# Designs tried in a protein design run: peptides against a protein of PDB entry 6GMG. Part 193

Target 1, 331 residues: chain A of PDB entry 6GMG
Amino acid sequence: DSDDRVTPPAEPLDRMPDPYRPSYGRAETVVNNYIRKWQQVYSHRDGRKQQMTEEQREWLSYGCVGVTWVNSGQYPTNRLAFASFDEDRFKNELKNGRPRSGETRAEFEGRVAKESFDEEKGFQRAREVASVMNRALENAHDESAYLDNLKKELANGNDALRNEDARSPFYSALRNTPSFKERNGGNHDPSRMKAVIYSKHFWSGQDRSSSADKRKYGDPDAFRPAPGTGLVDMSRDRNIPRSPTSPGEGFVNFDYGWFGAQTEADADKTVWTHGNHYHAPNGSLGAMHVYESKFRNWSEGYSDFDRGAYVITFIPKSWNTAPDKVKQGWP

## One batch from the design tools (peptide; made by RFdiffusion4, then SolubleMPNN)

Design b2_p14_7_s4 (from b2_p14_7, 8 letters changed)
Fold by OpenDDE base, seed 5:
Structure b2_p14_7_s4 (fold): chain B 331 residues (1-331), chain A 14 residues (1-14)
Amino acid sequence: as target 1 above (331 residues)
Amino acid sequence: DGLLKRIKELLARK
């Protein structure tokens, strides 16, 4: 039960992490040890190590979303999300493909839709947009300057995002970021902020008014990116898990992975940090574990999910929660 | 319950 959630205790600032355990291409550790690593590597504000606060430890205790929460400084809103969907592949497979033995039509369509998403291209799109945003931020000392720079960058690249409404998540994301307004954060200065990326895995069949088949096997038409921009409307994501297909089967509501602002050009070499579940050391679920996975391991996801989105948000440059290089595990 | 919506209950499968 969610009532078993416990906030991890404080760790001394000078305590070094224990070695991570390798696990199928991932590095794994218990949440307490991740806090130690976080304090040594990611906690820096203005170049100074910080002990993870009680509030931050509480955020972290919520599991995978907690990892993104503590590193981004806010609970994920998922407003600026990107994906890549191959419409031609989808249509062709539906027309010319056949259900597998024992596969229902609804299951077939859901699977084909899932397979028509390209995680690598979705990630690449988010990185491309984040890069454009970072260039727009560099010399902008107010929001107006940032928006002007952004529009110029988009025009130069002939990017379809230039046609988005001024009130869209794309243009409003910065001003809606709490850390942008904080005195010790951005202090309303765009040049003090940088774009960062995280990913969310979730289920497409969340509409309670839809057919049972869509809730069980996916909604092929849900959460597709808009052509040209790659933007995904996340407004219908309510953290509803996949419906069971057999008695006793249960699925998880979501998964979050933190990427930050790594500069590694090879997607396969990027590191994604995520948690397994909320921290319940004395409960049935047990202690929370944190994983540092390569993109291949992260993007594989689970059968619980048929959608992956790559989301852009902002953090102050003075934070070290999104370094250029992330090393997997410890040491 | 808003708290339940924030909690992942996934067990390590790998």
Scores: peptide ipSAE 0.041, ipTM 0.751, DockQ to the pose 0.158
Fold by OpenDDE base, seed 1:
Order: sequence, then structure tokens, then C-alpha cells
Structure b2_p14_7_s4 (fold): chain B 331 residues (1-331), chain A 14 residues (1-14)
Amino acid sequence: as target 1 above (331 residues)
Amino acid sequence: DGLLKRIKELLARK
């Protein structure tokens, strides 16, 4: 019940976090303690620590999406999304593979499709594109210069993204970022912005007009990346959860993980920050917890989801919500 | 339903 959601109280700016606790290979803490860490580590604007505002605490209270929301400065739109799919593996397994004992044909096809996505390659593609975008931003003082730089970078790399329409999410992402237009943000200066990455897990079988089997076991053809670009059309993602396969079974609508702009080259050593549910300290769900997970723990996902996308957005360089290095836990 | 679509309503699996 969303009515149980509570905005976490303000934390004094100088209050240090309590130690995080290990939990299934990740660092875990209650949301109030994450706010303390956030104020010490991620809150900096122009090098000065800031107390998390009431608005930011309100955003954070929404759970996993709240972590991405407070750090990116906007509710996720998920328009610029990347993934990697092995078409040959998919076709081969469908042709030569066999359903497991008790597995229906639809369940088999859904599982094979899920397993044909490569999370690491999807993440690497997003990082590659973010790097190209950051180079294009570096010396551009207006949007026109940014776009020209971007096209040049793509041409030099022979990247298929160079063929995208000017109105595509790829080219329009910067201009559609609120913080880019803010006086104390980008102030319409691309060189004051940087690309950042977050990830979304969701269900492929969201089409209510499709078969019940697709809603229960996944739609093998849905949310595949375009060849060459790796772009995923997210327009059909309506935050609809997987349909139950048995009475009493329920699934979560989505999961979000915040990466930011870490420079760690080894994907397995990158840290992903996410939440379990909305903050309901007086409700049945209890207080919100925040997790800092390694890539392996994040990318594993849950049976609730059969798709993962890696999304690019932008934040001002003056924000410290996406530092080069993220340390797991506290201290 | 704008509010509900933004909320993760279940506990994360352990």
C-alpha cells in the first residue's frame, strides 16, 4: 500500500554513517544511514557538501527507482537504453535445445531468450557510448557544437549510431535533460555536463493483447537491441510485472541500479546502488534498505525480470553523485 | 496511477 510510504527525516550534515553490514555479497544499510553517507560522499555541489533536501528525500523514499532518481536528479525516462543479444545462440538453442522436465514450450522459449542476453556486453556498450558522448561534451559550449562533435566521433569510430535520426533519443537526450537547462546546472553549456549510466530490470511480456503464455513466461521477441547500435526501444515498457504462473504468486514491477560514471575498467569490480522497496517504517514492508552491490550481484537479477537495459542520461559535472570511484559500504 | 508505477512494492529477494 503506497499510503504507508514515509519521507525519511533530515539527517544532520555532519553526522557520520554507521557501518554497513554485509548481506549476500553486498553492503546493506537502512535508508537513513544511506542519507548520511550520501551527504558525506555524494552530496557535493561545486565541492561543497549539501544536506539532502526534503524533495530529494521524498524521491529517495520510492525505493530502487528512488536511488537513481536522487542521484540523476530526475525520474528515469529510460529513453536511451542499450543491451546485447546473441541472435545465433538464440536460434541454435531453439533448434537444438530441449525443454527441461516439466517446462512448457513457451517457458523454454522465454528462458532461452533471457539467457541469450549478455549483461556484461550490454553494460560495455553503454560505457562505450557514454565515453563517446563525454568526448563530444568536453569542449562544446552549445548544443550545435555538441551534436557536431558527436557525429564526428561516431564517424571516426564507424559507429552505426551515426545513422540515427536527429530526433532519436540518442541525439535529443541532452536537450531533454532538465539539469542541462538549469542556471545552476548545465546552463545550456554541454561542457558542464557528463554522461552517466543506470540499469533497469523489467519484464518482456507486458503486451496485454498477447498470449497468456508470453505474459507468464516472457516474450522472446520483445525489447531486443537493434543490430549495430545496441539501442533498445523502451516505448512499450509500462512497468507491468510478470503474470503469476501459480495462485498467490506475485512479481515486482521493476528494479533500478545506479552506476553513475565509475572509471573502473573491470566490470566485475564496479558498484551498483539500489533499494529494496519504498520506505514504510510503520508499515508491513518496513524501512527501506539500500544496497551497494558488485556487478555480478546486480546483473544476476531476479526471476521477476527477463530483460536488463543500461541507460544513459546526463548530470552536471558540479554534482558528485557520479564519482570516478565508488567505495562499497562504510567506512 | 502515476505514483504506484514508481514504487517497488515488494521486498527484495534474499
Scores: peptide ipSAE 0.040, ipTM 0.749, DockQ to the pose 0.150; fails the geometry check
Fold by OpenDDE base, seed 4:
Structure b2_p14_7_s4 (fold): chain B 331 residues (1-331), chain A 14 residues (1-14)
Amino acid sequence: as target 1 above (331 residues)
Amino acid sequence: DGLLKRIKELLARK
């Protein structure tokens, strides 16, 4: 029951974290201990560590989305999302492949579609775009300068994003970021902001007007990236979980993983921070736990989801929620 | 709505 959610208590600013627990390539801890780590490592504003506020602790208490929420400074809107889909592989497999024993046609098509996404290439595209954006931000002191720089960068690279509408999430993302407008944030100065990345796992079969098979096994045509840009239209993502295929089966609505702005060139060595569920220490779910996973662990996802998107947003450079290097676990 | 922010308990799955 969602009513069991509790806001974690404040942790003393100088309290050091307890050691994380290693588990299958991940580092895991209870949410209270993550708050301690967060205060020591990620809380810094203008070089000074800060106690996580009650508001931030409340955000965090919502689980995986809470981790992204507290570190990005806003609830995820997921508008500027990227993925990679191999159309040729998909078509070829549908044409030449066949359902497994006992697999329905719909199940086969859903599986083939899921397997036609490349998580690593999707992540790489997001990082590429974030880098372009960061170059455009670097010396821009107003939005106009930022947009001009961005267009120039895209033109130089012959990037299809240059053809996006001015109102698209790509061009509007910065001005729609609350922290950009805040006095202690960007203060309307693009050069004070940087691009950051998080990821969302979700279900493709969310259209209630579609067939039951699509809701159960996925919609092969849903949430594909646009050719050339890699942009995913997330407007139809309503956080609807996969439909059960058997009695008693249930699926989760989404998963979020925070990457930030790590500079590690090897995708496999990047660290993704995420939570298991909302904090319910007195409820059936129990206390929230936070995981720091390598990309392989994160990108594998769960059977609950058949789509992954890599989303770009912005935070002030004065925040330390997205450092160049993220260390897995503690110490 | 807390339901919209619920996710799988990962510890139970590992």
Scores: peptide ipSAE 0.035, ipTM 0.740, DockQ to the pose 0.224
Fold by OpenDDE base, seed 3:
Structure b2_p14_7_s4 (fold): chain B 331 residues (1-331), chain A 14 residues (1-14)
Amino acid sequence: as target 1 above (331 residues)
Amino acid sequence: DGLLKRIKELLARK
């Protein structure tokens, strides 16, 4: 029950974190301790350490989405999302493969579709685009200059994104970022902003007008990236969880993982920060825990989800919520 | 119900 959600209390600015504990290859801690780490490592504005505000603590208390929320500075809109889907693999497997023993046709098709997504390639595409955007930002002092730079970069790379409409999420993402417009943020200066990445796991079978099988086992045709660009239309994602396949079964609506702007070239060594559920220390769910996972652990996901998207947004360069290097746990 | 859509309620594994 969401009524059990509690905002974690303030932590003293100089309070050092307790050690994280290992959990299935991840570093894990309670949300209160993450706040302590966040204040020591990620809170800096213009080089000055900050106490996490009441508002930020409230955002964080919402769970996995809260981690992305507090670090990106806004609730995820998921408008600029990327993925990689192997159409040939999908078609070939459907044609030449067959359902496993006890697997329905719908379950088979849903599974094949899920397996036809490549999380690593999706992440790589997002990083590629973020790099292009960062190059376009670096010397642009107004939005017009940024857009011109972006178009030039895309043309030089023969990137299909150059053909996107000016009103597309790709070109409108910066101007629609609240921190870009803030005086203490970007102040409408693109060169003060940088691209950052987070990931969302969600269910494909969200169309209530579709078959029950699609809601239970996935919609093979839903949330595929556009060829060439890798863009995923997220407009139909309404945070609807997978439908139960058996009595008493329940699924989670989404999962969010924060990557930021790490420079580690090896995807497998990148760190993803996420939460388990909303903070309910006095409720049945208990206290919120925060996990720092390697890409392998993050990208594996859960059976609750059959889609993964990698989303680009922007934060001010003066924020330290997306450092070049992220270290798992504490110390 | 809008608020409920913003929270992950059921994931308590690991």
Scores: peptide ipSAE 0.040, ipTM 0.748, DockQ to the pose 0.153

Design b2_p14_8_s1 (from b2_p14_8, 6 letters changed)
Fold by OpenDDE base, seed 5:
Structure b2_p14_8_s1 (fold): chain B 331 residues (1-331), chain A 14 residues (1-14)
Amino acid sequence: as target 1 above (331 residues)
Amino acid sequence: MDPYAKVREYLGSL
């Protein structure tokens, strides 16, 4: 029950983190210790350390989504999402492949669809688009200037995103970002904002009107990126977990990983910050733990999920929640 | 159950 969720207590601003623990190639710590690290490393507003507020601690307590929430400043809307799907591989495997021993046809199709997504290419696409957006933001002092710059950048690259409707999440994302309008944030100045990236893992078979097989083994046609743009329609994502395939089996509803704005060119060296579950120190789940994972560990995901999306949002440049370099663990 | 919170641990190893 989510009713046992607890807001982590405040940590003194000057309290240094305890060392993180290695865990399967990740760095792991309890949420309270992550708050200490966050205050030392990521809390800065205009170069000044900040204590994590009660509101921010409450957001963080929601688990992996809380990590993205506290660092992005808003609950994820997932509207500007990217992925990469190999349609030819999918068609060829369905045509020429066969179910494994003991695998149902629906399980086979779901697996083939999952395997036809390329997490690295999806991440690369999001980084490419974020870079274009950042160039468009850099010298734009109003939204009109930003949009004009963005259209020019897309035209120069012959990017299919240039054909998106003006109301598309791609063009509307900045104006719909609360921190863009905040006096101490963007203050309606695009040049004060930067694009950042997070990732969501989730289940494709969320349609309650679909077959039981799709809910158990995945919907091969759901949440595919649009050709050319890589945009994923996330409107049908309602945080519904995979349906059990056996009695007593249960699956996680989602996973979120925070990347921010790291400049590391090697995807394998990038660090993704995420949590295991909501904070319930006195409940059955226990205390929330925070993980800093390399891309390999993040992108592998779990059997709970058959989709990964890489999402772009915006934060003020005055925030230090998305630094160019992220160090895994502590010290 | 709050649909906006991560409501359980991973089934796989972390």
Scores: peptide ipSAE 0.235, ipTM 0.819, DockQ to the pose 0.135
Fold by OpenDDE base, seed 4:
Structure b2_p14_8_s1 (fold): chain B 331 residues (1-331), chain A 14 residues (1-14)
Amino acid sequence: as target 1 above (331 residues)
Amino acid sequence: MDPYAKVREYLGSL
């Protein structure tokens, strides 16, 4: 129940953040203090820092998704998603492996499927594609030029994405980005846009027509990337949490982590920004906290989730929500 | 449950 969600108050534009606190390998702070950091570091439009608007603060108040929302400028659609799945590992483990003591067959299959995803390779694929897109954007002053550049880049690299349908999220993502069409954003000029990345953790067993075991322990066949492209069909992701396996057990619907456009080549050194829950300072959950985690801490996820996706979207280059370097914490 | 909101506190991990 999110009825106790509250929009964080405005913070003065020039208010500096308080120091972040270390929390299990992460840097952690309360949402109001993140707003202060955001205004100093990420708020810039055309080189000028901005106060976080009421609308942006409202977006942020939704928790982990709110962090991605405020930085990307739109609610995550998750349409252009990538992952890496080792099908040979999966098949071999199912054939030669055995359930652990007390583990059901369904639990075993769900676990093996989860473990067959490679988070680092999924992230690397998204970064590779984002780089190709950024090259295609660089000198393109209309969408046609962008698409032509993109196709040429993919052909040169012999990338399977070149075979995607023109209506695919891969080719339609830019035109479907609101900030691309905005006068103060891209203004329909691809060269004013850049590709950015965020990640979503979610549950595979979301099909209500499936077995109870799949809802409890995962659907081994759901949300796998397409061979060659790495694209994940996210159309069946309805933010349905894992089903309880015991009385009183409950699981969270999703987690989101913001990466942006960091240039750090070492995945392990990249910083992921995420929130714990919606902001409920007067409720049982309390105030929202924001975490800046290294990739290891982010990619570990939780037992609530058995899938991770790395999603590409676009923001105007004039925004500073996705800088080349992100520093963990404050100062 | 609000499909747009995360509902739990993070559990710390190393």
Scores: peptide ipSAE 0.034, ipTM 0.744, DockQ to the pose 0.106
Fold by OpenDDE base, seed 2:
Structure b2_p14_8_s1 (fold): chain B 331 residues (1-331), chain A 14 residues (1-14)
Amino acid sequence: as target 1 above (331 residues)
Amino acid sequence: MDPYAKVREYLGSL
């Protein structure tokens, strides 16, 4: 029950974090210590450190999604999502493959679909698009100029995104970003904004009207990227977890990882920040922990999830929540 | 080790 969620207390602005702990190739710390790191490293507005506000601490307390929330400035809407799916692999494995011993047909199809997604290519696509968007933002002082620049960039690259409707999340994402409209944010000036990336892991079999098998083993046809664009329709994602396959089995609803705007070209060297669960220091779950994972650790995911999406949103350039370089752990 | 191995609960708001 989310009823035992607690807002982490304020941390003094000058308080340095304790060292992070190694955790299976990740850096791990308790949420309050992450707040300390965040204040030292990521809190800067116009070059000045800021104490994490009560509102931001409240957002953070939501767990993995809270990490993305506090750094992006808004609860994830997941509208501009990308993935990569190998359709040929999927078809070939379905045709030529067979269920393993004890594996049902539905389990086999769900597994094959999961294995047909390429997290690295999905991430690369999001980075490519974010780069295009950032170029379009750079010298655009109004939304019209941004959109014109974006269309030109896409045309020059012969990118299928050029064919998206004006109402598509791709073109509407900036105008729908609250911080773009804020006076101390973008102030309606695209050149004050930058594209950032986060990732969501979730379950494909969320349709309550579908078969029990799809809910247990995945829906092979759900949440596939559109050919050419890589866009994923996230409208059917309702944070519904995988259905139990046995009594007492339970699955997590989602996982969010914050990447921001790291410039590291090697995907394996990028750092993804995420939380384990909502903060419940007095509850059975205990205190929230924050993890800084390398891409390999992040992209591996868990059996709770069979989909990954890489989502683009925007933050003001004056924020330091998405620096070019992220160091794993502390110090 | 799966950091969620013992904590298979909702990670955030639904």
Scores: peptide ipSAE 0.073, ipTM 0.708, DockQ to the pose 0.336
Fold by OpenDDE base, seed 1:
Structure b2_p14_8_s1 (fold): chain B 331 residues (1-331), chain A 14 residues (1-14)
Amino acid sequence: as target 1 above (331 residues)
Amino acid sequence: MDPYAKVREYLGSL
């Protein structure tokens, strides 16, 4: 019940976090303790620590999406998304593979499609593109200069993204970022911004006009990346969960993980921050917990989801919500 | 807490 959601109380700016605890191979803590860590590590604006505002605490209270929301400064729009899909593996497994015992044909096809996505390559593609964008942002003092730099970088790399339409989310992402336009943010100066990454897990079988089998077992053709670019059309993602396959079964709508702008080259050593559910300390769900997971723990996902996308957005360089290095847990 | 206890609120529509 959404009515049970509560905004976490303010934490004193100088209050140090309690130690995180191990939880299923991750570092875990209650949301109030994450606020304490956030104020010590991630809250900085122009090098000065800030208390998490009531508005930011309200955003955070929404759960996994709240972690991405508070750190990116905006509700996720998911417009610039990347993934990697092995078409040859998919075709070969469909042709030569067989359903498991008790597995329907639709379940088999959905599973094979899910297994044909490469989470590591999808993440690598997003990092590659974010790096190109960051180079284009450097020394660009207006949007025109940024776009010219971006096109030049893409041409030099022979990247298929150079062929995208000027109205594509790829080219419009910066101008559509609220913090880019804010006086205390980018102030319309691209060189004051940096690209950041988050991830979304979701269900492919969201078309209500499709077969029941696609809604239960996945749509093998949905949310595939475009060849060459790796771009995923997210326009059909409406946060619709997987349909139950048995009575009493239920699935959740999505999961979000915050990466930011870590420079760690080894994907397996990167840290992903996410929440379990909305904050309901007086409700049946209880207090929200925040997890800091390694990439392997994050990318594994859940049976609720058969798609993962890696999304690029922008934040001001003056924010410390996306530092070069993230330490898992506390201290 | 169980990390699989995933009930999440969002500002979108189902």
Scores: peptide ipSAE 0.032, ipTM 0.730, DockQ to the pose 0.213; fails the geometry check

